# Peptides against a protein of PDB entry 2AUS, part 174

Target 1, 323 residues: chain A of PDB entry 2AUS
Amino acid sequence: ADIKREVIVKDDKAETNPKWGFPPDKRPIELHIQYGVINLDKPPGPTSHEVVAWIKRILNLEKAGHGGTLDPKVSGVLPVALERATRVVQALLPAGKEYVALMHLHGDVPEDKIRAVMKEFEGEIIQRPPLRSAVKRRLRTRKVYYIEILEIDGRDVLFRVGVEAGTYIRSLIHHIGLALGVGAHMAELRRTRSGPFKEDETLVTLHDLVDYYHFWKEDGIEEYIRKAIQPMEKAVEHLPKIWIKDSAVAAVAHGANLTVPGIVKLNAGIKKGDLVAIMTLKDELVALGKAMMSTQEMIERSKGIAVDVEKVFMPRDWYPKLW

## One batch from the design tools (peptide; made by RFdiffusion4, then SolubleMPNN)

Design b2_p22_2_s3 (from b2_p22_2, 12 letters changed)
Fold by OpenDDE base, seed 4:
Order: C-alpha cells, then structure tokens, then sequence
Structure b2_p22_2_s3 (fold): chain B 323 residues (1-323), chain A 22 residues (1-22)
C-alpha cells in the first residue's frame, strides 16, 4: 500500500472550481457517513458478516460491506464501507495484507534455526487454498513480502507477516513447521493491515461506534463519529489514480467511460486491465474502472477510451454538465 | 480452555513486542 506512484501531468494549466463537489474534508456529517469507510478493529468471536450487520444497526444504515473476510477467531483491521461507499471494498480485496501471528511449534527448535528457516519463506510461495475457501483448490503462487519475528518464547513464535491478497497464514505456518521438521500450527492471528487501513488513530471498536453515534444523536457532538469514519477515498489510496478535468466529472458520474482528453494527470505504471481510481482535481473519488490503455498510451494518444467505468460513486449533481 | 490460553499467550507476547517497538 505504501508504493509511492509517480504522477505524470498532461495538462499543467487545468484548474478546478472550488464551488463544485465535496472534497473528503468538506462533507457534511450525513454525507461523510454516506461516503464513509470505518477502520474497524474486529473483535475475536463474531464473523465479519455479523460485525457488518452490527455496524448497520448501530449507525442506522441500509447498506455496508467489508474489505475482506476475517475468520471468526481472527481480530483486527476490517475496513467496513458504508452506504454509497459500500462497493469501494472491491479496491481492498486485491490489496496486500499484514498480520501478526502466533505459531506454536510441535517440538523444540533452536532459535537460530527458527529465524533462518522463516527467512526462507520471504518471497514466492506455493499454496493450495483450504477446503472452506470459495476459491478453486488449484495450486497458486503467492508473495510473502516480509516476515519479521517479534518474539520467540520456547515453542511459541510471534511474527509479523506482509502478504499478497489471498495468502493463507495457516498454510504458511504449516509449511514453516514442516521445514523446521517438528510441525507447527497457527495458535492466533490478528490482521494489522488491509491495504491503506492499518492499526493507527483511525482504528475503532464496535463500542467506540456505539458511544460516538450516541454523542452525535443525543448530544449533537459530531466530532467523534466524523473521526471514526474515513472518507471513501482512503479505500483507494493504494490504487493507481487518474485525475480528470472538471468538464469530464459529470459525464463519468453519469456512467460515461473516461476518454483521453479528460485526463489532467495520472500515475505511472498503469497497465491495460488494471483497476484504477478516477479522481477529481480535489481528490474526490468519481469512479472505479478498468484501464483500457497503459499510462504510456494515455500520454501519447489524443483520443480513445482510457478507462471503462465499472462503478460510479460520485453523485451526478456535484459537478455541472459541461457538454 | 486451550483456545483461551492461546489467546492469553498471544496478547501477552504482542503487548511485550509492542512495548519494545515503542
């Protein structure tokens, strides 16, 4: 998620009207909630679906969705997208994840050997999805970005691990145990990161949400609930972005595909087929779509469909129709 | 239960690790 993408400017003279739209920091509280994502600390015990149902009940919402299932026993970072933002979770599903795991070894292993063997599991690993997964049980490669051993206490190994989406930590621990020659199992797991969402000041509990909603509705204090909900734009920070002219915003908000003339600036390294975020010059999320061109093609071409718009988020009336 | 004990060990080790990173 921390990959700084280069920004290529196509139109350095493009300005934005400050009267149009609602930048993420300037939304009225009701609108902020409608376009919000909660960085929830999921407790151990409930399913991710039960937790989403509770959030809808607490906040009096019709719709919400989560940014990737955590097993009932797994705690930690669960992004929950609200109302109009519900479908932004599609940006979080393919995002990298971080976990803290407790591995329990089934025999005694010297600490030096534990450290050496776990280091060998950084990089590409071959996994088979578990039976309970909706994913076809084909062997697949996954990236382990890093393994950091936090503590070794006899047969208990606490470690941080950064992984590609859909890496099974339980399977990783099983293979580490086999490589150590004694076997191992996953005793505990917490997710500490899901793309741009991490353990920081934005992480809130279900109890916090109850209290903060009460303070807003009964006491008229919106500050707490405002801070507890992130703008939907947070959920796309890790995606490649394309920033568009004010004159193109209303068309895209109506579901029109983005054409090359509408582009003001874009991230480097976009490939055909990539999921991209279409942004205003005020960093408002207009839509998610599929890149139909590379960054290079979007620079070199004067015309054509740059992005096939898959999901519009922005209301149609935030920007005027200029066509 | 063995699960509660595993949770307690996890929270203890995690707290100790976080205290060293701070």
Amino acid sequence: as target 1 above (323 residues)
Amino acid sequence: SAEEEARARFERLLARARAREA
Scores: peptide ipSAE 0.434, ipTM 0.926, DockQ to the pose 0.967
Fold by OpenDDE base, seed 3:
Structure b2_p22_2_s3 (fold): chain B 323 residues (1-323), chain A 22 residues (1-22)
Amino acid sequence: as target 1 above (323 residues)
Amino acid sequence: SAEEEARARFERLLARARAREA
């Protein structure tokens, strides 16, 4: 998630009209909600779908979606995209995840051995999805980016783990238990990060949302609900970006593919087939799409389809039609 | 229940870990 991407400028003379669009920090509260993402602290017990339904009821919303399922028993970071932003969750599905897990060992193991064996699970691991998953049970590689042991209390091991999307922590713990020779199971799990969303000052509970919505509707205080909702642009911070001319925004907002002449600046390292965010020069999300060119091709070429636009977010009227 | 006990252990250990990181 924290990959710093170089920005390559293609048109250094491109300006933006300050009267067009709604930058993330300039949205009226109703519009902010329509293009919002909640960094929800999902409680243990309910499904991710039930929690989304509750948020919709609390905030009187027509649509919402979550940035990747947490099991009923799993708590922590669940990004919930609202209304017009609902489809931005697709950007969060491939994003790295962090968890804190409690592993319970089925026998006594020296602490030094626990530490040594768990360190060997950093890197590439082979997993088979569990039976309960909607994912086809094929063997696949997954990356474990890091394992940090936080506490060892007899047979209980609390650890932080950073993983590639769709890594099963339950399966990881099972394999660690096998490697330790005593067996182990996942006793508890909390997600502490989902791409750009983490445990920070933006993390809110369902109770917070009830209170903050009440303060807005009954007391006229919008500050709390405004702070509790992140702009949808937060959900694409980890993606490669392409920034476009004001003259290209309306066309993309109408669902036209992005052509090379519309590009002002872009991240380095875009490959053909990558999911990319198309941004205005005011860092407004216009659309998500599939890169049809590499970064290098987008620099070198004068014409052609740069991005196949898959999901438009920006309203058609925020920028004028200039064609 | 065994699940409630596991949760209580988790919350206690997590609270201790967070207190050291602060």
Scores: peptide ipSAE 0.472, ipTM 0.934, DockQ to the pose 0.962
Fold by OpenDDE base, seed 5:
Structure b2_p22_2_s3 (fold): chain B 323 residues (1-323), chain A 22 residues (1-22)
Amino acid sequence: as target 1 above (323 residues)
Amino acid sequence: SAEEEARARFERLLARARAREA
């Protein structure tokens, strides 16, 4: 998520009409909610589904979806996409995750050995999904990007871990315990990051949402609920982006595939088959799609399908039909 | 309970860690 992607400009003369669309920072509050994502601090206890149902009740919403399940006992960062933004969670499911975990060792181990062994778990690991997972229980590789030991207190090891999506921290801790020779279990877990969503000033509780919605509906104060909801564009910050001409926006918003002539600028390093975000020149999310070309092919070619559009987010009327 | 104790240890250790990072 933190990799700053280079932006390659294909058309440096392309301008955008300020009268068209609704930039993420300029949406009326009702529209902001319709295209919103909450960076929820999920409490321990409820399921991710129960929490989504509560948010729908609190905010009087028809639909919402979460950016990747947290177990009932697991707290922390749960992105909840609202209303018309609900399907933006597709961008968050494959995103990297960070956790803080408390590992409890079943025996005494010297601190130097704990540190050495845990460092060996950075990189590729082999995992089997748990029984409760909807994922096929086949052995699979996962990446551990980093392990940072925060504190060692006897048999308790507090650590931060960055992982590939669908890495099971419980299984990681079990394997660390085996490697230490004493065994271990996951005592506590908190998710501190889900792609672009982290523990920051945007993190809100269910109680905050109740209060902020009340302030808006009863007192006419929209500021709190506006700050509590991020624009859906936040949920795609970690994706490679393609920015398109104003003349191409309406076609893509109608579900047409993006063709090469519509591209103004794009991120470097797009590969065929990558999930990409199609953006306006005002950084509005038009659609998600599958890249049908590499970045290099999109630069070099004059024609062809650049992106197979899978999911449109932008309303069809925000930009005029210019074809 | 063992779960409540684990939660309390976690919150204490996490608070200490955050205070060192601040």
Scores: peptide ipSAE 0.432, ipTM 0.925, DockQ to the pose 0.970
Fold by OpenDDE base, seed 2:
Structure b2_p22_2_s3 (fold): chain B 323 residues (1-323), chain A 22 residues (1-22)
Amino acid sequence: as target 1 above (323 residues)
Amino acid sequence: SAEEEARARFERLLARARAREA
């Protein structure tokens, strides 16, 4: 998520009409909720599905979805997309994750050996998905981006770990324990990051949501519930972006593919087949789609399909039809 | 329970780690 993507400007004279659309920071509260994502601190105990069901009841919602399952015993960052934003969670599934884990060793190991062996698990690892996973139990490579030991207390090792999506921390700890020669198990796990969502001032509990919704409905105070819900655009911050002309927005909002003439600016490093976010010049999410061209091809070409539009989010009426 | 003890250890160690990062 922290990779700053260069922005290449294709049309430096492109302007946007301030009367069209609803920028993420300027949505009425009802519309903000309809296009919202909660950075939820999931408690230990309930399933991710039970937590989503509770949020739907608390906020009186018809639809919601989560940005990647946490096991019942696992706490921490669970993005929950609301109503019209529900399908934005597809952007979070492939996103990197960070965890803090407590590993318990089954024997005594010198601290220097613990540190040395855990460092060897940075990089590529081979994992088999657990039996409870809906994923076929085929061996697969996953990347461990970093391991940071926070504390060693006898046989207890607290560490932070950044991983590729679908890395199993329980399996990682098991393999570390085998490499140490004494065995180990995962005692506790908390997710501290899911793509752009992390432990910060936007992290809220289920109790916070109960209180904040009450303040809005009973006291007329919208500030707390507004702050507790992030705009859906937050859920695509880690994706490569393509910004489009006002004249192209309504066509894409109707499900038309993005063509090269509609592009104003774009991120560097887009490859054919990448998931990309199509944005307005006001940083509103129009749609998610599959890149049909590289960044370089989108710059050099004057015509052609740049993005195959897979999922529209923006309403069809926010921008006028200019075709 | 062993699970409650593990949680308490985790919370304690995490609190110490966060206090050092602050």
Scores: peptide ipSAE 0.439, ipTM 0.926, DockQ to the pose 0.973

Design b2_p22_3_s3 (from b2_p22_3, 9 letters changed)
Fold by OpenDDE base, seed 3:
Structure b2_p22_3_s3 (fold): chain B 323 residues (1-323), chain A 22 residues (1-22)
Amino acid sequence: as target 1 above (323 residues)
Amino acid sequence: SLIDEFRERSERLRRELEELLR
């Protein structure tokens, strides 16, 4: 998620009208909520769906969705997209995840051996989804980006792990236990990162949301609820971006595909088939779509479909129709 | 210890949820 993408400028003279759109920092509170994502600290116990249902009740919302299921017993970072932003969660499904896990060993193992064996699990691992998963139980490769041992206390091993989306930490711990020769189980698990969402000042509890909603509705104080909700644009920070002309925004907001002439600037390294975020020059999310060209093709070509628009987020009236 | 702090954080979130559901 922290890889800085180069920005290639195609039109250095492109300007944006300050009267059009609603930049993420200039949305009225009601509009901010309609296009919001909560970085929720999910408690252990409830399902991710139960927690989303509670958020809908607390905030009096019609729709919400989560950015990737946490098991009932798992706590921590659960992005919850609200109302008109609900479908932005599709951008978070493929995003890398970080966890802190407590592994309990079923026998005594020297600390040096624990450290050595756990280091061998960095890189590519073969996993089978658990029986309780809705995913087909086929063997698949997953990436473990890093393992950081935080503390070892006898048979208890606390570690941080960065993983590819859909890596099962419970299965990883089981395999580590087998490699150590004593067996192991996952005692506790917390997600500390989901793409751009991490443990930081934006992380809020269900209690925080109750209090902050009350402060807004009963006391007229919107500051807390405003800070508790991130703009939907946060949920696409990790995606490659294409910034478009003001004249192209209304067409894309109506569901038209993005054509090459509409591009002002774009990230390097876009490949055909990549999920990309289409942005205004004010960094407003217009739509998500599938790249139909590489970055290089979008630079070299004068015409053609650059992005197949899959999901529009921006209202149709924020920018004028200039077509 | 970091292990104790990790467990305590989880237990705090459980207690907060129980209070919210009452």
Scores: peptide ipSAE 0.614, ipTM 0.957, DockQ to the pose 0.923
Fold by OpenDDE base, seed 4:
Structure b2_p22_3_s3 (fold): chain B 323 residues (1-323), chain A 22 residues (1-22)
Amino acid sequence: as target 1 above (323 residues)
Amino acid sequence: SLIDEFRERSERLRRELEELLR
């Protein structure tokens, strides 16, 4: 998520009409909610689906979806996409995750040995999904990006871990325990990051949402509920972006594929097959799609399909048809 | 300790949820 992607400009003269669209910072509260994502602090106990159902009830919503399942006992960062933004979770499912985990060892191990063995689990690991997962129980490789030991107290080891999506921390802890020779289990787990969503000032509880919705509906105070909901564009910050001409926006919003002439600027390093966000020049999310060209091909070619549009978010009428 | 603070944070969230569901 912290990778600053270079921006390559194809058309430095392209302007945008300020009267068209609704930039993320200028949406009326109702529209902001319709295109919103909550950075929820999921409590331990409920399933991610139960929590999504409660948010729908609290905020009187028809639709919502989460950016990656947390187990019932797991707390922390659960992105919940609302209403028209519900399908933006597609961008969050493959995103990297960070956790803080409490591992309990089943025997005494010297601290130096704990540190040495845990360092060996950085990199590629082989995991088998648990029986309870909706994923087929095939062996798969996952990346552990980093392990940071925060505290060791006897048999209790608190650590931060950055992982590829769908890495099972419980399985990681089990294998660490085996490598230490004493065995271990996961005592507690908290997710501290899901792609662009982290523990910051945007993190809110279910209790906060109840109060903030009440302040809006009963007292007419929009400030709290507005701050509690992030624009859907937050959920695509970690994706490579393609910015398009105003004249191309309506076509893409109608489900047309993005062609090369519509591109104003784009991130470096896009590969064929990558999930990309199609943006306006006002940083509004138009659609998600699959790159049909690399960044280099999109620069060098004068024509062709650049992005196969998979999911449109922008309403068809925010920009005029200019074809 | 960081471990105690970590445990207490999850317990607070659990208590807040229990209060919300009453």
Scores: peptide ipSAE 0.614, ipTM 0.958, DockQ to the pose 0.915
Fold by OpenDDE base, seed 5:
Structure b2_p22_3_s3 (fold): chain B 323 residues (1-323), chain A 22 residues (1-22)
Amino acid sequence: as target 1 above (323 residues)
Amino acid sequence: SLIDEFRERSERLRRELEELLR
């Protein structure tokens, strides 16, 4: 999520009309909610689906979806996309995750050995999905980006771990325990990051949401609920972006594929087949799509389909039809 | 300790949920 992507400008003279669209910071509260994502601090106990159902009840919403399942006992960062933003969770599923885990060892192990063995689990690991997963139980590789030991207290090991999407921390801890020769289990787990969503000032509890909704509906104070909901554009910050001309926005909002002439600027390093976010010059999310060209091809070519538009988010009326 | 703080945070979230569900 923190990868600063280079921005390549194709049209340095392209301007945007300030009267068109609704930039993420300029949405009326009702519209902000319709295009919102909550950075929820999921409590331990409930399923991610139960929590989404509660959010819909608390906020009087018809639709919501979560940015990747947390097991019932797992707490922490659960992005919940609201209403018209519900489908943006697709951008979060493949995103890297960070956790803080408490591992309990089943025997005594010297601290130096714990540190040495856990360091060996940075990199590629082989995992089998647990029985409770919706995923077929095939062996697969996953990346562990980093392991940071936070505290060791006898048989208790608190550590931070950055992982590829769909890495099972419980399985990692089991394998660490085997490598240590004593066995281990996961005592507690918290997700501290899901792509662009992390533990920061935007993290809110279910209790916070109840209070903030009450302040809005009963007291007329919208500030708290506004801050508790992030714009849907937050959920695509980690994706490569393509910024388009005002004249191309309405066509894409109608479900037309993005053609090369519509591109104003784009991130470097887009490959054919990548999931990309199509943005306005005001950083509004128009659509998600599949890149049909590389960044280089999008620069060099004068015509052709740049992005196969898969999911439109922007309403058709935010920008005028200019064709 | 960081371990104690970590456990306490989990327990706070559990208690807040239990209060909300009453």
Scores: peptide ipSAE 0.616, ipTM 0.958, DockQ to the pose 0.906
Fold by OpenDDE base, seed 1:
Structure b2_p22_3_s3 (fold): chain B 323 residues (1-323), chain A 22 residues (1-22)
Amino acid sequence: as target 1 above (323 residues)
Amino acid sequence: SLIDEFRERSERLRRELEELLR
């Protein structure tokens, strides 16, 4: 669920200078690309790294990174962060994921039993990472947020599943098959959501990107490539936000930690240790960091380090030094 | 069926990629 976070205002008189920065809707096309994220429909076959390398070649980019690996055979939503936005993918790694999966059963099972057993896999499950994962093969708990059966046709079961980051759908299907008593395997898998990125009008193919880049470079039409690239701020929509004064922006852009006096408004429910997005009053992403205080502490305190700044995105010159 | 549409979508993306690599 897109939890609408409450916004608490600390300074209701804080204004922003319209001459400073580059709001997401005001970026020239070249700057938009430099701070962009593509909601890519990854085809089945290539690795996520191969697809990123192709996007770099298609769009003539120096850097790009993806918002969480899809296996070669897995299709669908792969956020690809571009150039200066490349490291925004760290915000997407811990984000929830949704998939549509086709499970094939190795025997006949009554539909009512399939539905009953699959419902029991909602909640906490114990998984072991697969042999080919870079992760230590320790047993770990993962959350299955929901399972929605879309269609049952004999031994084929199409279902939607929402899961915690790093849940293995192949392992889930294996365990469902064991619980049904007949065994099962994953026939096909598609990712339909990665945090704020989903199957919507922003989803584009590699073919679309080739055409849209051609329309821009050869025909001078930037509209298609502009629409195909989301601002990097999209990649942090699911995070708690802290909005800061214009006078604090340049310091944070230079890598200084955010102190409490710089806060104008913030989301409710921030806990110490949370990943947070530091925003301008024009909704520009300045930096990602670790909350050193709760929301309540940031409201009650007059001083101290609110956020340990881990990654700056904003250039140092977008806002003036006001110290 | 939704299953057939799901399989066909994957196959379309595969075909489009093969055409692009050509």
Scores: peptide ipSAE 0.616, ipTM 0.958, DockQ to the pose 0.906

